# Designs tried in a protein design run: peptides against a protein of PDB entry 8OXM. Part 226

Target 1, 371 residues: chain A of PDB entry 8OXM
Amino acid sequence: FKAEFRLAGGVNLPKIIDCVGSDGKERRQLVKGRDDLRQDAVMQQVFQMCNTLLQRNTETRKRKLTICTYKVVPLSQRSGVLEWCTGTVPIGEFLVNNEDGAHKRYRPNDFSAFQCQKKMMEVQKKSFEEKYEVFMDVCQNFQPVFRYFCMEKFLDPAIWFEKRLAYTRSVATSSIVGYILGLGDRHVQNILINEQSAELVHIDLGVAFEQGKILPTPETVPFRLTRDIVDGMGITGVEGVFRRCCEKTMEVMRNSQETLLTIVEVLLYDPLFDWTMNPLKALYLQQRPEDETELHPTLNADDQECKRNLSDIDQSFNKVAERVLMRLQEKLKGVEEGTVLSVGGQVNLLIQQAIDPKNLSRLFPGWKAWV

## One batch from the design tools (peptide; made by RFdiffusion4, then SolubleMPNN)

Design b2_p22_3_s4 (from b2_p22_3, 12 letters changed)
Fold by OpenDDE base, seed 5:
Structure b2_p22_3_s4 (fold): chain B 371 residues (1-371), chain A 22 residues (1-22)
Amino acid sequence: as target 1 above (371 residues)
Amino acid sequence: SPLAEEMEKQLQEYREKLRALP
């Protein structure tokens, strides 16, 4: 181990440690402290299983549809080593870094990332109508720039085009797999982009099975398909390659219903996999940046008192687990809002829900729906 | 299905490895 560590950006200031293996190779490792990495570790296994399903299908294999995975080595219930995705950057760091973000470089006359966040925080407790109006004003004065990621990293036009397609396929695969698993908390720091492959790496997988819908500010989108995410696809946007890759991924998921239900059932009843949303976790995920200084001490003390009666917890847990399995079965049958949809109809509904500015305006301001 | 059973087995083996962590 080198004695030098770098802080990665983000609330928990994860330490990047350079480790020399017994093979003499240097490997960067992220040491995340105070987080239960067991959730990330389990979800990486589920992603590998989804990749196995996608590899067996000729149409998804031909398109190289995969969700990117990383190695997680939990060290304890509160610490672990992530194999740091060497050569990845958070999309938020590229787009909205305070010093030299792509929005500031390419759109210097637009609102700053800070001005956008401030405007949306001011309306956080207001009506849906007021949130929508302010979100539309922010969107008019904060235009997407994520197209420049591939243009900066890939100077050869043929390589640039191939990498833009790899990005679009990665967004499609991770969006549909993420929807099936009910992944939440898809803010711009929880999505990394590989600077060599242009593929996305999803991190911090602690909000699963639609538990984002029971947050104090409910999640209103099935996945992140914001204006910058779409801008990275180029001129076709959500049409053509993205839509077709979503449909082909959804076809594989729906045709694998028995396997996916069995896998998720094993996970839901795993005593080591705390997928349930608790009030402290909800408070932490939707904490205001201004409140970060005061609440860090109290979160360590109250973990002892929420031992409510074990019997009422078990019955409530089983009912929530059954509801999650029922909702997963509906998704895999194409049941949306009580109607059975075709794969194309279901994918179309999910795309429309994800890009709807009314849904995006209702998200927690920390999710940065305008990016 | 044989695929579901194999994936369930892989998850169970992975859970046992996670339980063996300190």
Scores: peptide ipSAE 0.169, ipTM 0.797, DockQ to the pose 0.022
Fold by OpenDDE base, seed 3:
Structure b2_p22_3_s4 (fold): chain B 371 residues (1-371), chain A 22 residues (1-22)
Amino acid sequence: as target 1 above (371 residues)
Amino acid sequence: SPLAEEMEKQLQEYREKLRALP
């Protein structure tokens, strides 16, 4: 371990520690202090299994459809070392860094990232109609720039084209697998981009199995397919490569129904894997900057142990787990809103839901749906 | 299926390793 550490930005102030391995290689490690890294570790195993399914299919293998995984080394039940994704940057850092962000560089006359956030926070408690109008005004004055990521990093036109395809495939694979697993909290700091491969790395996998839908501000999109995410695909946007890669990924997932149900069932009933949304986690994910001041730890959370009988807690948990399994089975059958869809129909519905400005305008302002 | 059983076994072995952590 080097004596110097850097703080990564974020609520839990993860420490980036440069470690020299026994091989003499420097490896950056992210030490998260309070997060249950077991959730990330378990979800990485699920992604590896999904990658195995994708590699067995000729069409997905030919397209190199994979979810980027990272190594999690749990050190204890409450501490672990994430092997930091060397050569990755949060998409939010590239796009909306206060001084050097791509939006400020390429669109200097647009609203600042701060102005956009402020406008959306002002309407947070307002009607869906008012949120939609303000979101459309923000979007009009904050135009996408993520196309410039590949243009800045890859100056050779042939390399640029290949990397844009790699990006588009990575978005498609992670979006569909993320939807199947019900991944939430896909804000711009939880999605990294590899500066060499242009592939996405999803981090902070604690919101799974559609638990984002039971947040105080529910998640209204199946995955992140915002205007900048689409702009990174180039002139075809969601059409052509992205849509076809989503369809081929969804086909593999639907054809792997038994395997995916077995995997998820093992996880849902694992007492070490707390996938359920709790009020403290919900507060942490959707805390307002103004509400930070009054959380004095009143140590007197009185043990109102509502002794909900252990039996009633277990029965309630089992009913939620069963509902998650039923919903997963529906997704894998192509059942959406009580209708059985083809792979193409299901993928089309998910794309339309993800790009709908009415759905995007309803998201928590911290998710930054205008980016 | 043999693939489901192998993946379940891998998850179980991984869970046992996670439980053995201090």
Scores: peptide ipSAE 0.207, ipTM 0.813, DockQ to the pose 0.022
Fold by OpenDDE base, seed 2:
Structure b2_p22_3_s4 (fold): chain B 371 residues (1-371), chain A 22 residues (1-22)
Amino acid sequence: as target 1 above (371 residues)
Amino acid sequence: SPLAEEMEKQLQEYREKLRALP
């Protein structure tokens, strides 16, 4: 371990520690001190399995459609070493860093990231109409700049073009697989970009199987396809490469229904994989900045009270697990809102849902739907 | 399917590794 550490952004302020491995390689390690890294580890295996499915299909293999994975080395039930992907940055750090974010650099006359957040927090308890109006005002005065990521990192035009395509393919693959697995909490700090590959790395995989929909402020989008995410694709946006890569990923997922159902069933009934949303986790994910002061870690809430209603909890758990499996089966059949859609129809619906400013305006302000 | 069984086995082996963590 080097004596130097950096704080990564985010509520848990994970310590980035440089470690020399037994192979003599320096690896940045994210020390998350409180998160159950088992969830991330399990989801990384599911992503590896999805990558295996994508590599077996000739069309997805030719397009190099993969989800970026990271190594999770759980060290204990409460501590683990993430092999942090060297050369990754949170998209939020690039876009909305208070000191030198791309929005401030390229759009100095737009609203600050703080002003946008404040405006959306002020309407958090308001009607959907008021949220939509304020979201549209924020969006008008906070224009996307993520196109500049590839332009800053890749000065050669041919390399720039290839990296923009790699980014677009990574967004497409992770969006569709993330939708199939019901990944939530896709805020700008939970999505990293690799500065060398332009591929996305999804972290903090604790909101899965659509458990984001049961949050106090429910998630209203299937994946993150916000204006900056789209801007990073370049002038074609969601049309062309992105849409085609989504369709080809969805085709492989739908054709792998039996395998995906079997995998998810094993995970849902895994006693080591706590995928269920609990009130404390919900409060943690949707805390107000004002409420950050009072969570003294009273670590000492005794394990005793969780013993009581195991039978009613187990029946409720089984019913939720069955609903997750049924909904997964529907997704893999192309059943959306009771209608069977083609791959193109399903992908189109998901894109429309993800870019709808009405859906985006309803998200928790901490998700930063205007970014 | 043979692929489902292979993937289930890999998940099981991984679950066993996760259970063997202190």
Scores: peptide ipSAE 0.159, ipTM 0.791, DockQ to the pose 0.022
Fold by OpenDDE base, seed 4:
Structure b2_p22_3_s4 (fold): chain B 371 residues (1-371), chain A 22 residues (1-22)
Amino acid sequence: as target 1 above (371 residues)
Amino acid sequence: SPLAEEMEKQLQEYREKLRALP
């Protein structure tokens, strides 16, 4: 271990530590000191399984549709080493870093990221109409810039084009698989981009199986497809490559219904995989930046005294697990709002839901739906 | 399906490895 560490951005202040492997190779490691990396580790296995399904299908294999995975090495129940993808950056760090974020560099006359957040926090308790109005004002004065990521990193036009396609494919694959697994919206610090491949790496997989819908501010989008995410695809936006890659990914997922149901059932009933939303986790995920200073959740060791009355908790858990499985089965059948949709119809609905400013305006302001 | 069984087995083996962690 080198004595120097960097903080990766995000609420958990994960420490990036450079480690020399037994092979003499220096590897950057992310040390999460308070997160249950078991959830991330399990979700990485599910992503590997989804990748296996995608590689077996000719259409998804030809398109190189994969979810980027990372190696999780849990060190304890509350700590572990992530094999940090060398040459990844959080999209939030690139976009909205206070010092030299792309929004500030390319749009110096737009609202600051702080001004946008403040405006949206001021309306957090207001009507959906007021949230929508302020969100539209924020969006008008905070224009997307993520197109510049590939332009800065890939100066050769042919390489730039291929990397923009790789990005678009990565967003499509992660969006559809993320929807199937119910990952919901992803905080901008929990999406990394690989500076060499332009592929996304999703980290901190603490919300799964649509548990984001039961947060105090419920998720209203199936996945993160915000204006900057779309801007990174270039001038075609969600049309063409993205849509087709979503459709091909969804085709594989729907055709793998039995396998995905079996996998998710095993996960839902895994006592090591705490996927359920609890009030402390909900508070943590939707904590205000102003409150970051005081509420270190001292996960006090006194979690011993919740003697789970085994019977009532098991019944509630089983009902939630059954509901998750039923909803997964619906997704895999193309059932949306009681209607059976084609793959194209389902993907279209999901895209429209994800880009709808009305849905985006209702998200938790801490997750920066305007980015 | 043979694929489901293979994936379930891989998941089970991974769960066993996770349980064996201190």
Scores: peptide ipSAE 0.211, ipTM 0.806, DockQ to the pose 0.022

Design b2_p22_4_s1 (from b2_p22_4, 16 letters changed)
Fold by OpenDDE base, seed 4:
Structure b2_p22_4_s1 (fold): chain B 371 residues (1-371), chain A 22 residues (1-22)
Amino acid sequence: as target 1 above (371 residues)
Amino acid sequence: MTPLERRNEKIVKNLEEALQRL
């Protein structure tokens, strides 16, 4: 390891370190403290398995459908080392950086990212109707610009077209795999885009198995398919390549039902894998940016004093795990709202749910559903 | 072995068998 480190920013102040391998290659790594990387590590393993399934199927292999993975090495319950995703940028940094974000550059007369956030935070406790109205006002005055990512990075038209297709395929694969695993919506800083491949890398996988639905502001979308995410696909949006790649990914997932259920069943009953949402984690995930100063979640392990009988904890955990497995089985059968759908019908429903402004307007404002 | 441990062993075994078929 080099003696110097850099801070990556953010609440947990992760340390960027450079390591020289035994092969003489320098590799950047991210050391996180006060963060449990076990869930990230587990989800990366599940993604690798999904990738194996996708590579075996001729139709998904021909389309190069894959979910990008990174190496995670948990060091403790509160620390670990991640592979630095070299040549990636958070989509949120590209889109809504305060100084040079694409929205400010391409749409200087639109609302600022701060104005949008403020407007949506003001209605956070209001009716769904008021949230929807303000969300529509925000959307009207904050137009998508993510199309410019590929245009800035890929000047050759043929390369640009290929990379836009790579992006669209990556969004489709990650959306469907993410839906199956119940990752839900993704904060714009937790989606990286590779500046060379235009593929997405999903990081900070601390919400899985639809645990986003039990947050104080519950998730209302199956995956992030916001206006900027769609804009990056170009003029066809969700139609054509995206839809077909979702359908082919869903087809492989549904045809791999037994394998996926077996994998998830192992994970849900692994005593080392705490996938359940706890109140402190929920507060941390939906804290206001203004409250960043005081709530260091000292997950003090010392609140051991609730001697809830081990039996009642185990019974509650088992019931949640069984419900997650049942819901996963439903998804893999194409059961949505008590109806069995075809792959195309299921994918269509998921796309419609993900792009519905009524669903988007109900999301936690901190996750910026207008971006 | 708790009932949970026996379930986990069976699940792990099924996973290993599924992975070997992959």
Scores: peptide ipSAE 0.000, ipTM 0.341, DockQ to the pose 0.019
Fold by OpenDDE base, seed 1:
Structure b2_p22_4_s1 (fold): chain B 371 residues (1-371), chain A 22 residues (1-22)
Amino acid sequence: as target 1 above (371 residues)
Amino acid sequence: MTPLERRNEKIVKNLEEALQRL
């Protein structure tokens, strides 16, 4: 390892380290402290399995449908090493950077990202109707610009078209796989885009198995399909390539139900893998920018007082695991709201739910559903 | 302990010591 490190920013101050391998190659790595990377590691293994299923099917293989993966090495319950996603940028950094974000560059007369966030935070405790009205006002005054990512990076028209198709396929694959695994909405900083391939890399997979629905502000979308995410697909939006790639991904997932259920069952009952939402994690994920100042949890967890009856904890855990497995089985059967849907019907419902301004307006304002 | 396990333990220990020094 080199003696120097860089900070990646954010609350947990992850350390970027450079490591020279025994092959003489320099490799950048991200070291996270105070973070449990076991869930990220598990989700990467499931993504690799999904990629294997997608590669075996002729139609998904021809479309090059894959979810991008990175290496995760958990070192302890609170530390690990991540592969640095070289040549990627957070979509949030490209879109809403305070200095040189694409919204500021291309739409200088629109609301700032800060003004949008402030307006949505002011209505956070208001009615759904008031949230919807303010969200629509924000959306009118904050127009999507993510089309410019491919236009800036790929000047050749044929390359630009190919990369826009690669992006659209990546969004489709990650949206459907993410829905099956219950990843929910994804913060714009937790979606990286590769500057060479235009493919997405999803990072920080700490919310899975629909645990986003039990947050203080529950998730209302199956995956992130906000206006900028759609704008990156170009003029066809969610129609054509995106829809077809979602349908072909969903078809492979549904046809692989037994394999997916068996894998997820093993993971849900792994005593070393805590995927459940705890109150502290829920609070952290939905903290207000104003609340960042006081809660240094000196978690001196004196581990002594949670002699909660081990039997009642195990029974409660097993009931949550069973519900997650039942819901996963429903998704893989195409059961939505008690109705069995075709692949096309299920994918259509999910797209409509993900783009509905009423659902988007109800999301936690910190996740910036207007971006 | 395999040679891989001993290497992982040494990496973990060196990272924990580096995290404690910071």
Scores: peptide ipSAE 0.000, ipTM 0.318, DockQ to the pose 0.028
Fold by OpenDDE base, seed 2:
Structure b2_p22_4_s1 (fold): chain B 371 residues (1-371), chain A 22 residues (1-22)
Amino acid sequence: as target 1 above (371 residues)
Amino acid sequence: MTPLERRNEKIVKNLEEALQRL
């Protein structure tokens, strides 16, 4: 390790450390403290297995459908080393950076990202109707700009098109794989974009198996398919390449049902894999900006042995695991809302749910559904 | 629409039509 470190931004202030490998290569590493990287490590393994399934199928292999993965090395229950995703930027940093975000650069007369957030926070405790009206006003005055990412990074038109296609394929693959695994908390800081490949890298995988639905503000979308995400696909939006890549990914997932169920079953019952949502984690994920000042993460896990009878915790856990497996089986059969759908029908329903402004308006304001 | 957007849109349309034929 080099003697110098840099701080990454964010609440946990992770340390960026350069490491020289035994191969003589310098590797930048992100050292997270006070964070359980075991869930990220497990989910990265599941993504690698999904990638193996996608590479075995001729149609998905020809389309190069993959979910981007990074190396996670858990060192303890509260520390680990992440591979630094060199040449990636959070989509939120590109879009809604306060200094030089793409919305401010390309749409200087629109609402600021702060104004949008403030408006949505003011209605956070209001009716769904009031949230929808304010969300529509925000959306009218905050127009998408993510098309400019590929235009800024790729000046050659042929390269630009290839990279926009790679982006669209990456969104499709990660959206469907993420939906099957019930991946939540897909806010604009948890999705990185590679500045060279235009592929997405999903980070902070701490909300999986639909545990986002049990948050104080439930998640109402299957994946992030917001207006900027769609704008990055270009003129066809969700039609053509995106839809076809979703369908081909879903086809491979459904045809791999037995394998996926077996893998997820082993993971759900692994005593070392805590995937369940706890109240402290739920509060942390949906904190108000006003509360950022008081929560020093004194996650003093003082061993308050809440001696909840081990038997009642175990029975409650098993019932949640069984429900997750049952819902995963339904998804892999194409069962949505009690109806068996074709791959195209299921993908269409998921796209409609993800782009529905009624669903988007109900999300936690920190998710930034207008971006 | 910037002149760059219009140029990119035309390139896109031509390439999407080519991808629909594959």
Scores: peptide ipSAE 0.000, ipTM 0.306, DockQ to the pose 0.013
Fold by OpenDDE base, seed 5:
Structure b2_p22_4_s1 (fold): chain B 371 residues (1-371), chain A 22 residues (1-22)
Amino acid sequence: as target 1 above (371 residues)
Amino acid sequence: MTPLERRNEKIVKNLEEALQRL
């Protein structure tokens, strides 16, 4: 290992370290402290399995439908090493960086990212109607710019077109697999884009199995399909390539129901895998950026043993695991709101739910639904 | 413990010590 490290941005200030392998190759790694990487490691294994299913099908293989994966080595319940996704940038850093974000560069007369966040924070505790009106005002004065990512990175028109297709396919594959697994917390810092492939890398997989629905501000969308995400697809938006890739991914997932259920069942009952949302994690994920100054959680977790009888904890856990498995089975059967849908009908419903301004306006302001 | 697990433990310990020095 090199003696020097760099800080990555974010609350936990993860350390970027460089190591020289026994092969003489330098490899960058991310060391995350005060975080449980076991969930990330488990979700990466599930993504590798989904990639195996997608590679077996001729239609998904021809489209190169894959989820980008990275290596996770959990070290303790509070530390781990991640493979640094070399040549990736958070979509939030590209779009809404305070110094040189694409919105500021291409739309200098629009609202700033700070103005948008402030307006949505002011209505956070208001009615759904007031949230919707302010969200529509923000959206009118903050126009999408993510099309410029591929235009800046890929100057050759043929390469540009190929990379825009790779992006659209990556969004479709990760959206459908993320929906099946109930992946939440898809804010703009938890989605990286590869600057060479234009494929997405989903990080921080700590909200899964629809646990985002039990947050203090519940998640109201199946995946991130915001205006900038759609703008990166080009003039056809969600139509054509994106929709077809979602349908082909959903077909493979539904046809692999038994395999997916068996694997998720083993994971949900693994005593080493805590996937349940706890109240402290829920508060942390939806903390206000302004409250970061005073809440140093010197929560000494004094293990106040809430001596809930071990029997009552186990019975409550089993009931939650059973409910998650039932909901996963419903998704894989195409059961939405008590109705059995075709693959095309289910994908259409999910797209409509994900792009609905009423659903987007109800999200936590830190999720940045206007981006 | 495999030789890989012992190597991982030593990496963990060195990383935890390097984390505690910040």
Scores: peptide ipSAE 0.000, ipTM 0.325, DockQ to the pose 0.030

